# Peptides against a protein of PDB entry 4IGA: the designs that were tried, part 17

Target 1, 116 residues: chain A of PDB entry 4IGA
Amino acid sequence: KRVLIVDDAAFMRMMLKDIITKAGYEVAGEATNGREAVEKYKELKPDIVTMDITMPEMNGIDAIKEIMKIDPNAKIIVCSAMGQQAMVIEAIKAGAKDFIVKPFQPSRVVEALNKV

## One batch from the design tools (peptide; aimed at target 1 G83 I92)

Design b1_p16_7_s2 (made by RFdiffusion4, then SolubleMPNN; from b1_p16_7, 8 letters changed)
Fold by OpenDDE base, seed 1:
Structure b1_p16_7_s2 (fold): chain B 116 residues (1-116), chain A 16 residues (1-16)
Amino acid sequence: as target 1 above (116 residues)
Amino acid sequence: SIDEEYEKVQKIIESL
């Protein structure tokens, strides 16, 4: 399966890319904000999206809503930081299928990828 | 801890 990685932090994208590829998944591409995520989703048609919650221009929640509008069957894993429970819940209500927490634990990332 | 965070969020999701 191909994964679109969305995060404004290059380091976070790199970390996820390493985990994802080592787990046998392919990286479809990367996006640095919510608007770019929506554009890349249309372009790349990934199987899975990892979506950072807090981003400039368009946050992850809004990006999830826009992607779900495009593809109601989108498989989105939201990425949160400690203490962002409310935003994770909002992401799930918006259509996200699962969540992972930063700093990333590789086993948790892989588990989420395998579930969606 | 991060494990506690997962547990907290999971419990909330299950209540939805």
Scores: peptide ipSAE 0.646, ipTM 0.927, DockQ to the pose 0.525
OpenDDE base, seeds 2, 3, 4, 5: peptide ipSAE 0.637, 0.633, 0.640, 0.631; ipTM 0.924, 0.923, 0.925, 0.923

Design b1_p16_7_s3 (made by RFdiffusion4, then SolubleMPNN; from b1_p16_7, 6 letters changed)
Fold by OpenDDE base, seed 5:
Structure b1_p16_7_s3 (fold): chain B 116 residues (1-116), chain A 16 residues (1-16)
Amino acid sequence: as target 1 above (116 residues)
Amino acid sequence: DVDARQEEVDKIIESL
């Protein structure tokens, strides 16, 4: 399966890329904000998206909503430092399948990838 | 505690 990695932090994208590839997945591409995420989703048609929340241009919640409009079957895993209850609920209601809090265990990312 | 924070989130997800 192919994964689109969405995070404004280059380091985080690199970290997720390492985890994803070591787990046997392919990286479809990267996005640095929510607007780019929506564009890349249309372009790349990934199987899975890892989605940051706090990003410039467009936040992750709005990106989830827009992607779900494009593809109601989208498989989106949130990966964010914003692990507050309200944010988790909002992300899941928006259509996310899972929510991983930063800092995270790589094994939890793999678990999410395998579950969706 | 990384695990504790994630466990809390997991409980929220499971409750929805």
Scores: peptide ipSAE 0.767, ipTM 0.959, DockQ to the pose 0.963
OpenDDE base, seeds 1, 2, 3, 4: peptide ipSAE 0.760, 0.764, 0.762, 0.763; ipTM 0.957, 0.959, 0.958, 0.959

Design b1_p16_7_s4 (made by RFdiffusion4, then SolubleMPNN; from b1_p16_7, 7 letters changed)
Fold by OpenDDE base, seed 5:
Structure b1_p16_7_s4 (fold): chain B 116 residues (1-116), chain A 16 residues (1-16)
Amino acid sequence: as target 1 above (116 residues)
Amino acid sequence: DVDERYEEVKKIIEEL
């Protein structure tokens, strides 16, 4: 399966790339904001998306909503420092399948990838 | 704690 990694932090994208690759998944591509995420989803047609929330241009919640309009079957895993219940609920209502709170262990990401 | 946070999120997801 191919994963689109969405995070404004280069370090976080690198970390996720290492985890995803080590787990036997392919990295389809990367995006640095929600607008780019929507564009890359259309272009790459990934099987899974890892989605940050706090991004410039377009936040992760809005990106989830737009991706779900494109593909109602999209598999989106949120990875965010904003682990508040309200944010989790908002992400799930938008269409996310899982929510990983930063900082996280690599195993948590792998579990999410395997379950969606 | 990462595990604690995971369980909390899991419960929220299950309740939705």
Scores: peptide ipSAE 0.033, ipTM 0.614, DockQ to the pose 0.765
OpenDDE base, seeds 1, 2, 3, 4: peptide ipSAE 0.026, 0.024, 0.024, 0.024; ipTM 0.583, 0.559, 0.560, 0.543

Design b1_p16_8 (made by RFdiffusion4)
Pose (drawn by RFdiffusion4):
Structure b1_p16_8 (pose): chain A 116 residues (1-116), chain P 16 residues (1-16)
Amino acid sequence: as target 1 above (116 residues)
Amino acid sequence: MNNDEVKELVEKLLAE
């Protein structure tokens, strides 16, 4: 399965890419903010996206809304430090299929990739 | 919230 990794932190993109490839998934590309995420989603058409929330330019909530418009069947797992109840509700309402709060353990990322 | 609380909340929201 091809995965687009979306996060403005170079280190997080690096450690997610490492987890995803070792778990047997193919890293399809990376994006560093919400606008790029929509741009890459259109270009790459990944099977799954990992989505940060706090990003410059456009946040993860708006990027989720943008990708769900491009593709109502997009499969998005949020991976964010913004683990408040209101943010989880907002991400799920926007169309994300799962939510992982940072700092996270790597096995949770794997089960989220499987789940979608 | 921690990881268990977030997971339970996500399961509850998706079941509605």

Design b1_p16_8_s1 (made by RFdiffusion4, then SolubleMPNN; from b1_p16_8 with N3A D4E K7E E8K)
Fold by OpenDDE base, seed 5:
Structure b1_p16_8_s1 (fold): chain B 116 residues (1-116), chain A 16 residues (1-16)
Amino acid sequence: as target 1 above (116 residues)
Amino acid sequence: MNAEEVEKLVEKLLAE
């Protein structure tokens, strides 16, 4: 399966890329903000998206909503430092299938990838 | 919330 990695931090994208590829998944592409994520989703039609929340241009919640408009069957895993209850609820209501808090263990990401 | 709490919340929300 192909994964679109969305995070404004280059280091985080690199980290996720390593985890994803090591787990046997393919990286479809990367996005650095929510607007780019929506564009890349349309272009690449990935199987899974890892989504940061706090990003410039467009935040992750809005990106989830827009992607779900494009593809109601989108599989989105949130990866964020914002582990507040309200944020988790908002992300899941927007359509995310999982929410991983930063910092995270690689195994948690792999489990999420395998489950969605 | 810690990781475990978030996981449980997600499970609860998805089960609703």
Scores: peptide ipSAE 0.783, ipTM 0.962, DockQ to the pose 0.986
OpenDDE base, seeds 1, 2, 3, 4: peptide ipSAE 0.781, 0.776, 0.780, 0.782; ipTM 0.961, 0.961, 0.961, 0.962

Design b1_p16_8_s2 (made by RFdiffusion4, then SolubleMPNN; from b1_p16_8 with N3A D4E K7R A15S)
Fold by OpenDDE base, seed 5:
Structure b1_p16_8_s2 (fold): chain B 116 residues (1-116), chain A 16 residues (1-16)
Amino acid sequence: as target 1 above (116 residues)
Amino acid sequence: MNAEEVRELVEKLLSE
């Protein structure tokens, strides 16, 4: 399966790329903000999306909503330091299938990838 | 919330 990695932090994208690749998944591409995420989803048609929340231009919640409009069957895994209850509820309500709090263990990401 | 609390919340929400 192909994964679109969305995070404004280059280091985080690199780390996720390593985890995803080592887990046997393919990296479809990367996005640095919510707007790019929506654009890349249309372009790459990935199987899974890892989504940051706090990003410039467009935040992750809005990106999830827009992607779900494009593809109601989108498989989105949130990866964020913003682990407040309200944020988790909002992300899942928007359509995310999982929410991983930063900092995370690689195994948690792999588990999420395998589950969606 | 910590990681475990978030996981539990997600599971709860998805089961509703």
Scores: peptide ipSAE 0.792, ipTM 0.963, DockQ to the pose 0.984
OpenDDE base, seeds 1, 2, 3, 4: peptide ipSAE 0.278, 0.279, 0.265, 0.272; ipTM 0.825, 0.823, 0.816, 0.821; seed 1 fails the geometry check

Design b1_p16_8_s3 (made by RFdiffusion4, then SolubleMPNN; from b1_p16_8 with N2D N3A D4E)
Fold by OpenDDE base, seed 5:
Structure b1_p16_8_s3 (fold): chain B 116 residues (1-116), chain A 16 residues (1-16)
Amino acid sequence: as target 1 above (116 residues)
Amino acid sequence: MDAEEVKELVEKLLAE
């Protein structure tokens, strides 16, 4: 399966890329903000998206909503430092299938990838 | 919330 990695931090994208590829998945592409994520989703039609929340241009919640408009069957895993209850609820209501708090263990990401 | 609490919350929400 192909994964679109969305995070404004280059280091985080690199980290996720390593985890994803080591787990046997393919990286479809990367996005650095929510607007770019929506564009890349349309272009690449990935099987899974890892989504940061706090990003410039467009935040992750809005990106989830827009992607779900494009593809109601989108599989989105949130990866964010914002582990507040309200944020988790908002992300899941928007359509995310999982929410992983930063910092995270690689195994948690792999579990999410395998489950969605 | 810690990682486990978030995981449990997600599971609860998805089960609703």
Scores: peptide ipSAE 0.778, ipTM 0.961, DockQ to the pose 0.985
OpenDDE base, seeds 1, 2, 3, 4: peptide ipSAE 0.740, 0.712, 0.764, 0.117; ipTM 0.953, 0.946, 0.958, 0.715

Design b1_p16_8_s4 (made by RFdiffusion4, then SolubleMPNN; from b1_p16_8, 6 letters changed)
Fold by OpenDDE base, seed 5:
Structure b1_p16_8_s4 (fold): chain B 116 residues (1-116), chain A 16 residues (1-16)
Amino acid sequence: as target 1 above (116 residues)
Amino acid sequence: MNAEEVEKLVEELLAK
């Protein structure tokens, strides 16, 4: 399966890329903000999206909503430092299938990838 | 919330 990695931090994208590829998944592409994520989703039609929340241009919640408009069957895993209850609820309500808090263990990401 | 709490919350939300 192909994964679109969305995070404004280059280091985080690199980290996720390593985890994803090591787990046997393919990286479809990367996005650095929510607007780019929506554009890349349309272009690449990935199987899974890892989504940061706090990003410039467009935040992750809005990106989830927009992607879900494009593809109601989108498989989105949130990866964010914002582990507040309200944020988790909003992400899931928006359509996310999982929410991983930063910092995270690689195994947690792999489990999420395998379950969605 | 810690990781475990978030995981539990997600599980509960998706189960509804």
Scores: peptide ipSAE 0.774, ipTM 0.957, DockQ to the pose 0.984
OpenDDE base, seeds 1, 2, 3, 4: peptide ipSAE 0.766, 0.754, 0.770, 0.772; ipTM 0.955, 0.953, 0.956, 0.956

## One batch from the design tools (peptide; aimed at target 1 D98)

Design b1_p17_1 (made by RFdiffusion4)
Pose (drawn by RFdiffusion4):
Structure b1_p17_1 (pose): chain A 116 residues (1-116), chain P 17 residues (1-17)
Amino acid sequence: as target 1 above (116 residues)
Amino acid sequence: EEEILEEAEELLEENEE
């Protein structure tokens, strides 16, 4: 399965890419903010996207709304430090299929990739 | 709306474990 990794932190993109490839998934590309995420999603058409929330330019909520418009069947797992109840509700309402709060353990990323 | 609240609660509980 091809995965687009979306996060403005170079270190997080690096560690997620490492976890996803070792778990047997193919890293399809990376994006560093919400606008790029929508741009890459259109270009790459990944099977799954990992999505940060706090990003410059456009946040993860808006990027989720943008990708769900491009593709109503997009499969998005949020991976964010913004683990408040309101944010989880907002991400799920926007169309994300799962939510992982940072700092996270790597096995939760794997089960989220499987789940979608 | 209620279904979203229940799903969010479940997800938060998984993250607390």

Design b1_p17_1_s1 (made by RFdiffusion4, then SolubleMPNN; from b1_p17_1, 8 letters changed)
Fold by OpenDDE base, seed 3:
Parts: structure tokens; sequence; C-alpha cells
Structure b1_p17_1_s1 (fold): chain B 116 residues (1-116), chain A 17 residues (1-17)
């Protein structure tokens, strides 16, 4: 399966890329903000998206909502430092399948990828 | 709403592991 990685931090994208590829998944592409995420989703049609929340241009919640309009069956895993209950609820309401809080264990990401 | 809240609670628990 192919994964689109969305995060404004280059280091985080690199970390996720390593985890995703070692787990046997392919990286479809990367996006650095919510607007890029929506455009890359249309272009690449990935099987899974890892989505940051706090990003410039467009935040992750809005990006989730826009992607869900494009593809109601989108498989989106949030990966964010904003792990408070209210944010988790908001992400799930928007359509996310899982929410991983930073900092995280690689195994947590792998389990999420395998479950969606 | 209740279903979402339940799922969120499960996720929150999992993130503590």
Amino acid sequence: as target 1 above (116 residues)
Amino acid sequence: MEEIKKKAEEILKKNLE
C-alpha cells in the first residue's frame, strides 16, 4: 500500500518515511501543509495518509475534511503533538481513522497502518 | 457522537501505552 506523508517538519517526514518503508509500505509522496495534502491526494490517490494537525496555509483538520469530500473512503491517520481529548474527538469527527500522539513509538505507527 | 467519543477514548488509552 502507498502512503502520503503530511507534516510541515522535514525531520518528522523523514522519520515517518523510515518507519513506513521499513514496515513494507511505499511512500506515495509528501506534503508540507494542508493545501498540498489535498492536491497530492488528488494527484497520487494514496491508500493511506499520515496527517499532521498544526501546519501553515491549511491545518490538518481542514485537510481531513477536504480529503473526505474527495474520497469518503480515505484512510487518514493523524500524527500530532496535540493529543488532548478535544483534538482527538475533532479529528475523528472530521473522518480520521486513528490519532497518534507525538512523541510516538514506531510500533504505534505500524499498528495504525496495518489496521486501517 | 457517542460512537466517536468511545473511539476517541480508546485511542487516548492506546497512546498512553
Scores: peptide ipSAE 0.612, ipTM 0.926, DockQ to the pose 0.855
OpenDDE base, seeds 1, 2, 4, 5: peptide ipSAE 0.594, 0.597, 0.587, 0.599; ipTM 0.922, 0.923, 0.921, 0.924

Design b1_p17_1_s2 (made by RFdiffusion4, then SolubleMPNN; from b1_p17_1, 6 letters changed)
Fold by OpenDDE base, seed 5:
Structure b1_p17_1_s2 (fold): chain B 116 residues (1-116), chain A 17 residues (1-17)
Amino acid sequence: as target 1 above (116 residues)
Amino acid sequence: MEEILEKAKKLLEKNKE
């Protein structure tokens, strides 16, 4: 399965890339904001998306909504430092399948990848 | 909305493990 990694932080994208590849998944590509995420989803047609929330240009919630318009069957895993209940609810409402709070253990990400 | 709330609660619990 191919994963699109969305996060404005280069370090975070690198860390997720390592986890994803070690778990046997392929990285389809990367995006640094919500607008890029939507564009890359159309272009790459990934199987899974890891999605940050707090990003410039377009936030992760709006990106999820736009991706769901493109593909109602999209598999989106949120990865965010904002683990408040309200944010989790908003992400699920938008269409996310999972929500991982930063900082996280690699095993948590792998579990999410395997179950979506 | 109730289903969403249950899903959110489950995820919050999972992230605390």
Scores: peptide ipSAE 0.548, ipTM 0.904, DockQ to the pose 0.750
OpenDDE base, seeds 1, 2, 3, 4: peptide ipSAE 0.084, 0.545, 0.513, 0.538; ipTM 0.669, 0.904, 0.896, 0.901

Design b1_p17_1_s3 (made by RFdiffusion4, then SolubleMPNN; from b1_p17_1, 8 letters changed)
Fold by OpenDDE base, seed 5:
Structure b1_p17_1_s3 (fold): chain B 116 residues (1-116), chain A 17 residues (1-17)
Amino acid sequence: as target 1 above (116 residues)
Amino acid sequence: MKEIEEKAKELLKKNQE
C-alpha cells in the first residue's frame, strides 16, 4: 500500500517515512500543508494518508474534509500533538479512521497502518 | 455524535498504552 505523508515539519515527515518504509509500505509522496495534501491526494491517489493537524495555509481538519469529498473511502490516520478529546472528535467527524498523539511509538503508527 | 465520542475515548485510551 502507498502512503501520503502530510506534516509541515520536515523532521516529522522523515520520521514517518522511516517507520512507513520499514513496515513494508511505499511512500507515495509528501505534503507540507492541507492545500498540498488535497492536491497530492488527487495526483497520487494514495491508499493511506498520515495527516498533521496544525499546519499553515490549510489545517488538517479542513484537509480531511476536502479529501473525503474527493474520495469518501479515503483512509486517513491523524498524527498530532493536539491530543485533546475535542480535537479527536473533530478529526473523526471529518472522516479520520485513527488518531495518533505525538510523541508516539513507531509500533503505534504501524498498528494504525495495518488496521485502517 | 455519541458514537463519535465513544470512538474518541477508545482512541485516547489506545494512545496512553
Scores: peptide ipSAE 0.583, ipTM 0.916, DockQ to the pose 0.970
OpenDDE base, seeds 1, 2, 3, 4: peptide ipSAE 0.559, 0.582, 0.555, 0.574; ipTM 0.911, 0.916, 0.910, 0.914

Design b1_p17_1_s4 (made by RFdiffusion4, then SolubleMPNN; from b1_p17_1, 8 letters changed)
Fold by OpenDDE base, seed 2:
Structure b1_p17_1_s4 (fold): chain B 116 residues (1-116), chain A 17 residues (1-17)
Amino acid sequence: as target 1 above (116 residues)
Amino acid sequence: MEEIEKKAKEILERNKE
């Protein structure tokens, strides 16, 4: 399966790329904000998306909503430092399948990838 | 909303581990 990595931090994208590839998945591409994420989703048609929340141009919640309009069956895993209950509820309401709080264990990401 | 809150609570508990 192919994964689109969305995060404004280059270091985080690098970390996720390492985890994803070691887990046997392919990185379809990267996006640095929610607007890019939506465009890349259309272009690459990934199987899974890892989605940051706090990003310039368009935040992760809005990006999830837009992607879900494009593909109601999209598999989106949120990866964010904003792990409070209200944010998790908002992400699930928007259509996310899981929510991983930063900092995270690599195994948590792998389990999420395998489950969605 | 009830199902969403339930799912969110499950995720929150998992993230505590």
Scores: peptide ipSAE 0.422, ipTM 0.873, DockQ to the pose 0.858
OpenDDE base, seeds 1, 3, 4, 5: peptide ipSAE 0.396, 0.411, 0.411, 0.417; ipTM 0.862, 0.866, 0.868, 0.870; seed 1 fails the geometry check

Design b1_p17_2 (made by RFdiffusion4)
Pose (drawn by RFdiffusion4):
Structure b1_p17_2 (pose): chain A 116 residues (1-116), chain P 17 residues (1-17)
Amino acid sequence: as target 1 above (116 residues)
Amino acid sequence: EDEVREMMIETYMEMME
C-alpha cells in the first residue's frame, strides 16, 4: 500500500517513513503543509495518508477537507500533538478515519495503516 | 527497534515543548 506522509517537521516525516516501510508499506511521497498535501494527493493518488494538524499555510483540518473533495474515499490517519477532544471531533468530522496523538508508540501507526 | 523509535520521538516532543 502506498502512503503519503504529511507533516511540517522533517524529523517526524523521517521517523514515520521509517516505521511505514519497515511495516511493509510503500512510502509514496511526503508533503510539508496542507496545500502541498492536497497537491501531492492529486499527483500521487496514495492509498493512505498520514496527516499532521499544525502546519504552516494550511492546517491538517483544511487539508483533510481538500483531499476528501478530491477523493471522497481518501483514507487519512491523523498523527498530531493536537489531541484535544475538540480537535479529534473536528478531524473525524472532516473525514479522517483514525487519530493518533503524539508522542505515540510505533505499533499504533501500524494498526492504523492496517485498519484503513 | 520500536523502543528506540519511541524514545526518539518522546525526546523530540519534549524538546519542541

Design b1_p17_2_s1 (made by RFdiffusion4, then SolubleMPNN; from b1_p17_2, 12 letters changed)
Fold by OpenDDE base, seed 1:
Structure b1_p17_2_s1 (fold): chain B 116 residues (1-116), chain A 17 residues (1-17)
Amino acid sequence: as target 1 above (116 residues)
Amino acid sequence: MFEEIKKKIEEYFKELE
């Protein structure tokens, strides 16, 4: 399966890429913001999306909503920070299938990838 | 199914905070 990684932080994308590839998944591509995520979803047709919802100055929930309009069967795992329970709930309401919390535990990331 | 994931979220964040 191919994964689109969405995060504004290059370091976070790199970390996720390492975890994802070591778990036997392919990285379809990367996006640095919600608009790019929607564009890349259309372009790459990934099987899974990891979506940061903690991006400063941007709400990843809107990107989820737009991707769900493109593909109602999209498999989106949201990435959140501590203290962001309400935003995680809203991301799930928007159509996300699972969540992972920063700092990422590789086993938890792999579990989410395997279950969606 | 939403209730299940909501409960999972609540339990997870309860453990972290």
Scores: peptide ipSAE 0.344, ipTM 0.838, DockQ to the pose 0.043
OpenDDE base, seeds 2, 3, 4, 5: peptide ipSAE 0.331, 0.343, 0.338, 0.336; ipTM 0.832, 0.839, 0.834, 0.833

Design b1_p17_2_s2 (made by RFdiffusion4, then SolubleMPNN; from b1_p17_2, 12 letters changed)
Fold by OpenDDE base, seed 2:
Structure b1_p17_2_s2 (fold): chain B 116 residues (1-116), chain A 17 residues (1-17)
Amino acid sequence: as target 1 above (116 residues)
Amino acid sequence: EFEELEKKIKEFFEKLK
């Protein structure tokens, strides 16, 4: 399966890429904001998306909503430092299939990838 | 706490499936 990694932080994208590839997944591509995520989703048609929330141009919640309009079956895993209950609920309402709070263990990401 | 939050998140998404 192919994963689109969405995060404004280059270090976080590198970390996720390492975890994803070591778990036997392919990285379809990267995006640095929600607008780019929507564009890359259309272009790459990934099987899974890892989605940050706090990004410039377009936040992750809005990106999830736009991706779900394109593909109602999209598999989006949120990865965010914003682990508050309200944010988790907003991500679920938008269409997220999981929510990983930063900082996370690699095993938590692998579990999410295998489950969605 | 973080561990309790993570557990609650996991349980919530399990129930959505």
Scores: peptide ipSAE 0.305, ipTM 0.816, DockQ to the pose 0.040
OpenDDE base, seeds 1, 3, 4, 5: peptide ipSAE 0.290, 0.276, 0.272, 0.297; ipTM 0.808, 0.802, 0.799, 0.812

Design b1_p17_2_s3 (made by RFdiffusion4, then SolubleMPNN; from b1_p17_2, 15 letters changed)
Fold by OpenDDE base, seed 1:
Structure b1_p17_2_s3 (fold): chain B 116 residues (1-116), chain A 17 residues (1-17)
Amino acid sequence: as target 1 above (116 residues)
Amino acid sequence: DFEEIAKKMKEFFELAK
C-alpha cells in the first residue's frame, strides 16, 4: 500500500517515512499543509494518509473533510500532538480512521497502518 | 504517564467511532 505523509515539520515527515518504509509500505509522497494534502491526494491516489492537524494554509481537519469529499473511502490516520478529546471528536467527525498522539512509538504507527 | 494517556485516547477514539 502507498502512503501520503502530511506534516508541516520536515523532521516528522522524515520519521514517518522511515517507519512506513520499514513496515513494508511505500511512500506515495509528502505534503506540508492541508492544501497540498488535498492536491497530492488527487494526484497520487494514495491508499493511506497520515495527517497532521496543526498546519499553515489549511489545517488537518479541513484537509480530511476535503479529501473525504473526493474519496469517501479514504483511509486517514491522524498523527497530532493535539490529543484533546475535542480534537479527537473532530477528527472522527471529519472521517479519520485512527488518531495517533505525538510523541508516538513506531509500533503504534505500524498498528494503525495495518488496521486501516 | 504519556503512554497511558495515549492509550486512553486510542480507546476513546475506538469507542467514539
Scores: peptide ipSAE 0.027, ipTM 0.578, DockQ to the pose 0.048
OpenDDE base, seeds 2, 3, 4, 5: peptide ipSAE 0.027, 0.027, 0.027, 0.026; ipTM 0.577, 0.568, 0.578, 0.570

Design b1_p17_2_s4 (made by RFdiffusion4, then SolubleMPNN; from b1_p17_2, 13 letters changed)
Fold by OpenDDE base, seed 3:
Structure b1_p17_2_s4 (fold): chain B 116 residues (1-116), chain A 17 residues (1-17)
Amino acid sequence: as target 1 above (116 residues)
Amino acid sequence: DFEEIKKKIEEYFKLAK
């Protein structure tokens, strides 16, 4: 399966890429913001999306909603910070299938990938 | 199921704090 990684931080994208690849998944591509995520989803048609929901000055929930319009069967895993419980709940309401919380363990990422 | 995952979220954040 192919994964689109969405996060504004290059280091975070790199870390996720390593985890995803070692777990036997392919990285379809990367996006650095919500608008780019929607564009890349259209272009790459990935099987799974990891979506940062804690990017400053950015509403990641809107990106989820737009992707769900494109593909109602999209499999989105939101990545959030410890202080963002309400945002995670809103992301699930918007259509995300699972969640992981930063800082996360590689095994938790793999678990989410395998279940969606 | 939304209610099920909501409970998982709440439990995770409770335990992680």
Scores: peptide ipSAE 0.466, ipTM 0.865, DockQ to the pose 0.043
OpenDDE base, seeds 1, 2, 4, 5: peptide ipSAE 0.457, 0.452, 0.454, 0.462; ipTM 0.862, 0.860, 0.859, 0.864

Design b1_p17_3 (made by RFdiffusion4)
Pose (drawn by RFdiffusion4):
Structure b1_p17_3 (pose): chain A 116 residues (1-116), chain P 17 residues (1-17)
Amino acid sequence: as target 1 above (116 residues)
Amino acid sequence: TALEERDEEVQTIIAEV
């Protein structure tokens, strides 16, 4: 399965890419903010996206809304420090299929990739 | 653990949506 990794932190993108490839998935690309995420999603058409929330330019909520418009069947797992109840509700309402709060353990990322 | 409790809380929130 091809995965687009979306996060403005170079270190997080690095660690997620490492976890996803070792778990048997193919890293399809990376994006560093919400606008790029929509741009890459259109270009790459990944099977799954990992999505941060707090990003410059456009946040993860808006990026989720943008990708769900491009593709109503997009499969998105949020991976964010913004683990408040309101944010989880907002991400799920926007169309994300799963939510992982930072700091996270790597096995939770794997089961989220499988789940979608 | 704290991570397990946090994940259970997030999963409950998602189930209630």

Design b1_p17_3_s1 (made by RFdiffusion4, then SolubleMPNN; from b1_p17_3, 13 letters changed)
Fold by OpenDDE base, seed 1:
Structure b1_p17_3_s1 (fold): chain B 116 residues (1-116), chain A 17 residues (1-17)
Amino acid sequence: as target 1 above (116 residues)
Amino acid sequence: SPIDEEYARIEEIIKNV
């Protein structure tokens, strides 16, 4: 399966890329904000999206909503920081299928990838 | 650990979403 990685932090994208590839998944591409995420989703048609919540231009929640309009079957894993429970809940309500928390634990990331 | 507890808290909430 192919994964689109969305995060404004290069380090976070790099970390996820490593975890994702080691788990046997393919990285479809990367996006650095919500607007770019929507564009890349249309372009790449990934199987899974990892979506950071807090990003410039367009946040993760809005990006999730837009992607779900494009593809109601999109498989989105939202990425949150500690203490962002409310935002995760909002992401799930918007259509995200699962969540992971930063700092990333590889086993948790892989589990989420396998579940969606 | 704090992160494990975070996962547990969120998982509990999303079950009721």
Scores: peptide ipSAE 0.679, ipTM 0.927, DockQ to the pose 0.486
OpenDDE base, seeds 2, 3, 4, 5: peptide ipSAE 0.672, 0.575, 0.668, 0.672; ipTM 0.924, 0.896, 0.924, 0.924

Design b1_p17_3_s2 (made by RFdiffusion4, then SolubleMPNN; from b1_p17_3, 10 letters changed)
Fold by OpenDDE base, seed 1:
Order: C-alpha cells, then sequence, then structure tokens
Structure b1_p17_3_s2 (fold): chain B 116 residues (1-116), chain A 17 residues (1-17)
C-alpha cells in the first residue's frame, strides 16, 4: 500500500517515512499543509494518509473533510498531540479511521497502518 | 507508560463517537 505523509514538520515527515518504508509500505508522497494534502491526494491516489492535525499554520481537520469529499473511502490516520482531544474528536467525526498521539512508537504507527 | 495512557484515553473518545 502507498502512504501520503502530511505534516508541516520536515523532521516528522522524515521519521514517518522511515517507519512506513521499514514496515514494507511505499511512500506515495509528502505534503506540508492541508491544501497541499488535498492536491496530493488527487494526484497520487494514495491508499493511506497520515494527517497531522497539529499544524500551526493550517487546520488539518479541513484537509480531512476535503479528502473525504473526494474519496469517502479514504483511509486517514490522524497524528495528534496531548491537549488536542477536541481536534481528535473532530477528526474522527470528519472520517478519520485511526489516530496516533505524538510522540509515537514505530510499532504504533505500523499497527495503525495495518488496521485501516 | 504515559504514551500508552494517552492512546487509551483517545481510544475511549473514539469509541464514544
Amino acid sequence: as target 1 above (116 residues)
Amino acid sequence: SEIDERYKRVQEIIESV
């Protein structure tokens, strides 16, 4: 399966890319903000999306909603942090299939990938 | 661990939705 990685932090994208690749998944591409995420989803048609909802410059929930409009069967794993419970709830309501709380363990990422 | 508890807490939220 091919994964689109969405996160404004280059370090985080790098970390996820490493985990995803080592787990036997393919990285379809990367996006640095919600708008780019939607564009890349259309372009790359990934099987799975890891979506940062803690992006300071853009609300990741909006990206989830737009992707779900494009593909109601989209498999989105939300990446959140402590103190973001409300946003996680919104992400799930918007259609996210699973979540990962930062900081995460590689095994947790793989577990989420395998679940969706 | 604290991380595990965070996962558990959010999982409970998901299950409630």
Scores: peptide ipSAE 0.229, ipTM 0.742, DockQ to the pose 0.628
OpenDDE base, seeds 2, 3, 4, 5: peptide ipSAE 0.023, 0.020, 0.026, 0.022; ipTM 0.562, 0.490, 0.622, 0.563

